# Peptides against a protein of PDB entry 4HTP: the designs that were tried, part 193

Target 1, 231 residues: chain A of PDB entry 4HTP
Amino acid sequence: SQTVASHVPFADLCSTLERIQKSKGRAEKIRHFREFLDSWRKFHDALHKNHKDVTDSFYPAMRLILPQLERERMAYGIKETMLAKLYIELLNLPRDGKDALKLLNYRTPTGTHGDAGDFAMIAYFVLKPRCLQKGSLTIQQVNDLLDSIASNNSAKRKDLIKKSLLQLITQSSALEQKWLIRMIIKDLKLGVSQQTIFSVFHNDAAELHNVTTDLEKVCRQLHDPSVGLSD

## One batch from the design tools (peptide; made by RFdiffusion4, then SolubleMPNN)

Design b2_p26_7_s3 (from b2_p26_7, 13 letters changed)
Fold by OpenDDE base, seed 4:
Structure b2_p26_7_s3 (fold): chain B 231 residues (1-231), chain A 26 residues (1-26)
Amino acid sequence: as target 1 above (231 residues)
Amino acid sequence: KKDEEEAKELAERFEKKIKEMEEKAK
């Protein structure tokens, strides 16, 4: 079945997240999220106009925005050090070179940007001059690849994990990879709380999540902002 | 300004996709 996520570029989510992160005020952060969500819902209504019983929801995006609440897929088994080594290999960076050392020693303040301890930002600056300007992945494709990584991690298939990671990396811009890294590490640094995200999504979202701990259920049951839990 | 332009571009992409889906649903 067709999903909204299969039509939305991952770049569009990343752009939204970037705007949220850069925004200083809570109200502005909320606005950017709301605009993306409203566009998603409107697209959903258009896509499913003739189909009343669909399981499609905001879940594919929500699970990337709130990756710490992921319960469907198992752990990725990916750490910053693994990603650093992968990037060094993939980009053919000299191991004793400045960029390789930045990735490996990301916790040590070595750069002018003050991004010490944020691996995703360090990776971004290394990737920016070396990667495609525009990625080709949809949100659905990103989730499929992440599902593959988690599944293969559970199966202890390191080679297949690497394969899926390479597919993600080679089809993503530097900005998309920055956000992808943060999703994998489960720290987006958006500057808004989980509660705020839920409140913008639906008035009853926080309550339903507290009871069910099921993010997909929250997204499906509360897809329509005008329909409450009691309805 | 750049952020506003990016927001506008995103909105336009969604609007285009919505229009395409509405046309297919007719």
Scores: peptide ipSAE 0.282, ipTM 0.814, DockQ to the pose 0.888
Fold by OpenDDE base, seed 2:
Structure b2_p26_7_s3 (fold): chain B 231 residues (1-231), chain A 26 residues (1-26)
Amino acid sequence: as target 1 above (231 residues)
Amino acid sequence: KKDEEEAKELAERFEKKIKEMEEKAK
């Protein structure tokens, strides 16, 4: 079945997240999220115009925006050190070179940007001159690859984990990879609370999530902002 | 300015896709 996530580029989500992160005020952050959400809902309505009782929802995006609330997907088993080594290998970085050392020693403040401890930002600057300008992945494809990683981690299939990671990396821009890393590490640093995201999504979202702890259920049942829990 | 332009471009992409879906549904 066709989903909204199969049509929305991952780049569009990343651009939205980037705008949210860069915005200083809560109101601006909310606006950027709302705009993306509204566009998603409009697209959903168009895509499913002739179909009743679809299970499609904002869940594919929401689980990437709130990765700390992920309950369906098992642990990735991926740490910053693994990613650092992978990037050094993939980009053929000199092991004693500046960029390799930045990735490996990401916790040590070495640079002017004050990004110490933020591996994703360090990776971004290393990747920017070396990666594709535009990625090709949809939100669905990203989720499929992340599902593969989690599944293979559970199965202890390290080679398949690497394969899926390589697909993500080689088909993503530097900006997309920054956000992908943050999704994997489960820290987006958006500067807005979970409660704020839920409140913008639906008035009853926080309550339903508190009871069910099921993000998909929240997204599905509260897909329409005008239809409440009691309806 | 750059952020506004990027927001506009995103909106335009969604609008285009919506229109395409509406046309296919006819």
Scores: peptide ipSAE 0.263, ipTM 0.801, DockQ to the pose 0.892
Fold by OpenDDE base, seed 3:
Structure b2_p26_7_s3 (fold): chain B 231 residues (1-231), chain A 26 residues (1-26)
Amino acid sequence: as target 1 above (231 residues)
Amino acid sequence: KKDEEEAKELAERFEKKIKEMEEKAK
């Protein structure tokens, strides 16, 4: 069955996240998230106009926005050091070069940008001159690849993990990879709380999540902002 | 202003995709 996530570019989510991160005030952050969510819901209504009983929801996006609440897929087994080594290999960076050293020593402030400790930002600057300007992945495809990584990590299939990572990397812009890294590491640094994200999504979302700890259930049951838990 | 433009572009992309889908369904 067709899902909204199969039609929404991952780039659009990343652009939204970038806007949220750059916004200084809570109100602006909320606005950017709400705009994306409203567009998603509008698309859902159009896509499923003739289908009453669909399981499709905001879940594919929500699980990327709140990756720390992911319970469906197992651990990726991916750390910053692994990604650093992968990028050095993939980009054929000189091992003693500045960019390789930045990736490996991402915790040490070496530059003027103050990005020490934020591997995703370090990676972004290394990737920006070397990567595609526009990615080709949908949100569904990103989730499928992340599912593959988690499954193969559980199965200890390192070669297949690398394959999926390479597919993610080669089909993503530097900005998309910045956010993808943060999703994998489970730290988006949006500057907005989980509670705020839930409150914008639906008034009952935080409560339902607290009871169920099931993000998919929250997204599915509370898909319509006008229909509450008691309805 | 940039934020508003980006929001508008996002909305337009969704609208375009909706329209394309509706046209294919006819």
Scores: peptide ipSAE 0.286, ipTM 0.813, DockQ to the pose 0.578
Fold by OpenDDE base, seed 1:
Structure b2_p26_7_s3 (fold): chain B 231 residues (1-231), chain A 26 residues (1-26)
Amino acid sequence: as target 1 above (231 residues)
Amino acid sequence: KKDEEEAKELAERFEKKIKEMEEKAK
């Protein structure tokens, strides 16, 4: 079955997240999220115009925006140190070189950008001159690959984890990888609260999530902002 | 300005996809 997530580039989500992060004011952050969400909903309506029994929702995007609320997907088993080593290998960085050391010592301030402790930002600057300008993955494909990573982590299939991770990396821009890393480590640093995201999504979203702790259910039941829990 | 342009481009991409879907549904 066709989903909105199968049509939305991961790059578009990442661009939205980047705009949210760069925005200083809460209102501006909210606006960027709302614009993406509204576009998603409009596309949903068009895609499913003649189909009443659809399970498609904003969930594929929401679970990437609020990765700390993920309950369906198991742990990735991926840490910054693993990613650092992978990037050093993949990019053929000299192990004693400046960029390799930046990735390995990401907690130590080595630069002027104040990126200490933010591995994703350090990775971004290393990747920027070395990666694709635009990725090719959809949100669905990203989720599929992340599902694969989680499943293979549970099965202790390290080789398959690496394979899926390489697919993510090689098909993503530096910016997309920055956000992907943050999704994996479950810290987006958007500067907006979970409650704010829920409030923008639907007036009843926070309440329903508090009761169910099921992000998919929240997205599915409250996909229409005009239809409340009591409706 | 750049952020607004990026937002506009995103909206346009969605609108294009919507239009394509509407055309397929006819």
Scores: peptide ipSAE 0.278, ipTM 0.809, DockQ to the pose 0.780

Design b2_p26_7_s4 (from b2_p26_7, 10 letters changed)
Fold by OpenDDE base, seed 3:
Structure b2_p26_7_s4 (fold): chain B 231 residues (1-231), chain A 26 residues (1-26)
Amino acid sequence: as target 1 above (231 residues)
Amino acid sequence: EKDEKEAEELRKRFEEKIEEMEKEAE
């Protein structure tokens, strides 16, 4: 099925998130999110020009931006310690080496960067010299892999979880992996509230979400910013 | 300036994709 998410690189979302995070002011954070959203909506209109009844929406991106509101996927069962061990294995890092110790002891302030407690940032610096410069995954592919992880976690299929994680890691840049980790851990550290994200998406989004708790319904029903709940 | 450039590049990529979709629909 043709979806916007099948055409949008995950890297583009990550770049947007990176810009949002780096922006100091609320206004600039909002601007970056709005620009991405507007581009998405324009592409949606072009992609679905001849199709009136589509279920496609911003949901594939929104669920990655607001991962704490995810209700469709079951728990990933992935923690920082698991990821640390996986990276040590995959990157063949010496266990007593500086980088392995940074990943394992991510809570201890050992570095000059002040990134203590942020596993994703620590991972980023370890990955940056070792990973692809550009990833190849679309937003849809990332969601498919995350769905696989959640499903296999529920089924206690550890090997399949590892397989999906490997696909995510090997096809992602260091920057993309930083954001992917934050999505899995459900803490993006954007410096903008959930309410702000909803308000930028649609004026009625927060209200509809409060009633339905269904992020997909919010994205579908309020796809058009000019059409409200009362319409 | 880097941020603006990155934003412009993103917009351009979306525009290119839109153009591709329009051509495929014809």
Scores: peptide ipSAE 0.251, ipTM 0.790, DockQ to the pose 0.709
Fold by OpenDDE base, seed 1:
Structure b2_p26_7_s4 (fold): chain B 231 residues (1-231), chain A 26 residues (1-26)
Amino acid sequence: as target 1 above (231 residues)
Amino acid sequence: EKDEKEAEELRKRFEEKIEEMEKEAE
């Protein structure tokens, strides 16, 4: 069955997240999220116009926006140091070069942008002159690759983990990779709370999540913002 | 201004996809 996530480019989610991060005010951050969500819901209604009782929901996007609440996937087993080494290898960076050292010593201020401790931002600047301008992955494809990584980590298949990571990297822009890294390490730095995201999604979302701890169930049961838990 | 333009472009892409789905359903 067709899903909204199979039609939405990952780049569009990343652009939305970038706007949210850059916005200073809470109201602007909320507006950007709401606009993406509303567009998603409208597309859902169009895609499933002739089909009742579909299981499709905002879950594929929500689990990337709130990766710390992910319960379906097991741990990726990926840290910043692993990604640094992978990028050095993939981009053929000199090990003693400036860019390789920036990636490896991401916790130390390098004096450029104040991005100390933010590996994703450091990676972005290294990748920007070297990567594709536009990625080709959908949200569904990104989730499939992340599922593969988690599964192979559980199975201790390091070679297959690397393969899936390379697929993500080679098909993504520098901006998309910045956000992908943040999703993997489970820290988006959006500047809005989990409660704010839930409140924008649905008035009852926080309550349902507190009871069930099931993000997919929250997204499916509260897909319609006009239908509450008591209905 | 740049952020607003990017937001508008995103909305347009969604609208185009919606229109495509509506045409396929007809």
Scores: peptide ipSAE 0.246, ipTM 0.786, DockQ to the pose 0.821
Fold by OpenDDE base, seed 2:
Structure b2_p26_7_s4 (fold): chain B 231 residues (1-231), chain A 26 residues (1-26)
Amino acid sequence: as target 1 above (231 residues)
Amino acid sequence: EKDEKEAEELRKRFEEKIEEMEKEAE
């Protein structure tokens, strides 16, 4: 069955997240999230106009926005050090070069950008002059690749993990990779709380999540912002 | 201004997708 996530570029989510992060005020952050969500819901309505009882929801996007609440996917087994080594290899960076050292020593302040401790930002600046300007992945494809990584980590298939990571990296812009890294590490640094995200999504979302701890159920049951839990 | 322009472009992309879906459903 067709899903909204299969039609929405991952780049569009990343652009939204970038706008949220750059916004100084809570109100502006909320506005950017709401605009993306509203557009998603409108597209859902158009896509499923003649179909009742679809299981499609905002879940594919929500699980990337709130990756710390992921319960369906097992652990990726990926840390910053692994990603650093992968980028050094993939980009053929000199091991003693400035960029390789930045990636490996991402926690040490190098003085220039104040990005110490944020591996994703350091990676972004290394990738920006080297990567595609526009990625080709949809939100669905990103989730499929992340599912593959988690599954193969559980199965201890390191070669297949690397394969899926390479596919993600080679088909993504520097900006998309920045956000992808943050999703994998489970720290988006949006400057808004989980509760704020839930409150914008649906008034009952926080409550339902507290009871069920199931993000997919939250997204499906509360897909319509006008229909509450009591309805 | 840049953020507003980017938001508008995003909205337009969604609108175009909606229009495509409506045409495919006819």
Scores: peptide ipSAE 0.235, ipTM 0.778, DockQ to the pose 0.754
Fold by OpenDDE base, seed 4:
Structure b2_p26_7_s4 (fold): chain B 231 residues (1-231), chain A 26 residues (1-26)
Amino acid sequence: as target 1 above (231 residues)
Amino acid sequence: EKDEKEAEELRKRFEEKIEEMEKEAE
């Protein structure tokens, strides 16, 4: 079925996340998230204008924004070391070269950017001169590929995991990959709490999540900010 | 249909709004 996520570029989410991360104040961070969410809801209303009882919601985006709350998708089985090796192979980096060593030793970088311990940022700078300027993936496509990775990890199909990762990487900009890595590692470093994200999404979101621990249910039941849990 | 057209228009506006947000963040 047609979803909002099938129409929203992953780049747009990444740009929003980048703005949130760069914002200094809580209020500014909240504004960027709210504006993205409001646009999403407006698009949803237009997309589903003549369709009742749709299951479409903000869930495809929310599960990427709050990846630590993911319960539907199984573990990826992907760590920084795996990604480092994959990038070295894919980019044909000399293993003893500067960039390969940056990726492998991301905890103690020799670079000047002060990105020690942040693999995604290290990867970003390595990828920036080598990747697409703009990615081609939608949020739906990203989630489909991530679902594939998780499923194949559960099935111990390493080759298929690599295939899906390559699809993600080859169709994403350096910035998109930075955020994708953070989503996979489940640490976005946005500078806002889970509670703040829920509070902006819906007044009852935190409560419903505490009871259900189901992020999709939260997004579906509280899709309309004007309709509460008891309504 | 009309609904599909409206959705496409909103998609474009969505994209434009994101662009505006980028400019404000500069």
Scores: peptide ipSAE 0.107, ipTM 0.636, DockQ to the pose 0.044

Design b2_p26_8_s1 (from b2_p26_8, 13 letters changed)
Fold by OpenDDE base, seed 3:
Structure b2_p26_8_s1 (fold): chain B 231 residues (1-231), chain A 26 residues (1-26)
Amino acid sequence: as target 1 above (231 residues)
Amino acid sequence: SAEYERFLEERRRRLEELIRELEEKE
């Protein structure tokens, strides 16, 4: 069955997240998230116009926006050091070069940008001159690859983990990779709380999540913002 | 730029080689 996530470019989510991060005020952050969500719901209604009672929901996006609440997939087993080494290899960076050292020593402030401790930002600047300008992945494809990584981590298939990571990296822009890294590390640094995200999604979302701890259930049951839990 | 295109092509080649190596081990 067709899903909204199979049609929405991952780049669109990343652009939204970037706008949220750059926004200073809570109201502006909320606006950007709401616009993305409203567009998603509108597309859902159009896509499923002739199909009632679909299981499709905002879940594929929500689990990337709130990766710390992910319960369906197992741990990735990926750390910043692993990603650093992978990028050095993939980009053929000199091991003693400035960019390789920045990635490996991401915790030490060595650059002018003050991005110490934020591996994703350091990676972004290394990747920006070296990556595709536009990615080709949908949100569904990103989730499929992340599922593969988690599954293969559980199965201790390191080679297949690397394969899936390479697919993600080679089909993503520098900006998309910045956000992908943050999703994998489970720290988006949006400057907006989980409670705010839930509140914008649906008035009853926080309550339902507190009871169920099931993000998919929250997204499915509260897909319509006008229909509450008591309805 | 021509340099960027060469870089992309080289990266593609390396990726294909790496994929091949992974397939040969499987």
Scores: peptide ipSAE 0.015, ipTM 0.468, DockQ to the pose 0.021
Fold by OpenDDE base, seed 4:
Structure b2_p26_8_s1 (fold): chain B 231 residues (1-231), chain A 26 residues (1-26)
Amino acid sequence: as target 1 above (231 residues)
Amino acid sequence: SAEYERFLEERRRRLEELIRELEEKE
């Protein structure tokens, strides 16, 4: 079945997340998220106009926005050090070069940007002059690749993990990779709480999640913001 | 900001195009 996620570029989500992160005020952060969500719901209604009983929901996006609540896919088994080595290899960075050392020693403040300890930001600056300006992946494709990584990690297929990572990297902009890294590491640093995200999504979302701990169920049951749990 | 307005406009345009494509297939 067709999903909204199969049509929404991953770049759109990343641009939204970037705007949220750059926003100083809570209200502005909420606005950016709300606009993305509203656009998603609008497209859902159009896509499924003739289909009343669909399982499609905001879940594909929500699980990337709140990756710490992911319960469907298993652990990726990916750490910053692995990504650093992969980038050094893929970008053919000199091992003793400044950029390679920045990636490997991401915890040490070596740069002027004060990004010590934030691997994704360090990676972004390394990738920015080297990557495509626009990625080609949809949210669905990103999730499919992440599912593949998790599955192959469980199966101890390191070669296939690398293959999926390379597909993600080669089809993503520097900005998209920054956010992808944060999704994998499960720390988006948006400056907005989980509670706020849920409250914007649906008034009953936090409560339903607290009871079920099932993010997909939350997204599916509370897809319509006008229909509550008691409805 | 002008950048944000452009972003919204681009998103809106893409959404409208996708809706149109769906309507044409019906």
Scores: peptide ipSAE 0.031, ipTM 0.647, DockQ to the pose 0.601; fails the geometry check
Fold by OpenDDE base, seed 1:
Structure b2_p26_8_s1 (fold): chain B 231 residues (1-231), chain A 26 residues (1-26)
Amino acid sequence: as target 1 above (231 residues)
Amino acid sequence: SAEYERFLEERRRRLEELIRELEEKE
């Protein structure tokens, strides 16, 4: 079945997240998220114009925005050290070179950007001169690859995990990879709370999530901002 | 910013293209 996530570029989500992160005020952060959400709802209405009973929702995007609330997908088994080693190999970085050492020692302040402890930012600067300027993945394709990683981690298939990671990396810009890393590590650093994200999505979203702990149910049942839990 | 306006315009264009394609298939 056709989904909104199959038509929305992953780059659009990453650009939105980047703008939220760079915004100083709460109101500006909320504006960027609201604009993305409104655009998504317009796509949904157009795509499903003649279909009343669809299960499609904002869930594919929401689970990437709030990755700490993911309950359907099992653990990735991926840490910063694994990603560092993968990038060194993939980019053919000299092991004793400056960039390889930055990735491996990401917790140590390098003094240049103030990004100590933020692996995704360090990776971004290493990737920027070496990666594609524009990615080609949709939000659905990103989720499919992440599902593959989680499944193969559970099955202890390390080679297949690497294959899926390489597919993500080779089809993504440096900016998209920055945000993908943060999604995998489950720390987006947006400067906006979970409660704020839920409140912008729907007035009853926080309450429904507190009861069900099911992010998909929240997105599906509260898809229409004008229809509440009691309706 | 001009960059943000271009970003929004590109998103709008993609939506309009999708709608047109759906209407042509009906």
Scores: peptide ipSAE 0.175, ipTM 0.749, DockQ to the pose 0.463; fails the geometry check
Fold by OpenDDE base, seed 5:
Structure b2_p26_8_s1 (fold): chain B 231 residues (1-231), chain A 26 residues (1-26)
Amino acid sequence: as target 1 above (231 residues)
Amino acid sequence: SAEYERFLEERRRRLEELIRELEEKE
């Protein structure tokens, strides 16, 4: 079945997240998120205009925005050190070179940018001159690949995990990879709370999530901002 | 600001195109 996520480029989400991160004020952060959400809802209404029973919701995006609340996927089993080694291999970086050392020692400040401890930012600067300018993945495709990673991690199929990671990497820009890494590590550093994200999504979202701990259920039941829990 | 406006415009355009394509298939 056609979903909104199958039509929305992953780049659009990443650009929105980048804007949220760069925004200083809470109001501006909220504005960027709301604009993305409103566009999503508008497209949903158009896509499903003639469909009565649709399970499609904001969930595919929400689970990437709030990856700490993911309950459907099992653990990825991916750490920064694994990604560092993968990038060194994929980019054919000299092992003793500056860029390889930056990735491996991402916690130690080696440069002037103050990005110490943020592996995704370190990776971004290494990737920027080496990767595609524009990615080709949709939000659905990203979620499918992440599902594959989680499933293969549970099955201890390291080779297949690597394959899915390579697909993500080779089809993503440096900016998209920065955000993808943060989604995998489950730390987006947006500077906005979970409560704020829920409050913008729906007035009852935080309450429903607190009771159910089911992010998909929250997104489905509260898809319409005008329909509350009591309805 | 100008970059953001261009991004919003591009996203709007893509959305409108997708909506049109869906309406034409019905």
Scores: peptide ipSAE 0.040, ipTM 0.603, DockQ to the pose 0.563; fails the geometry check

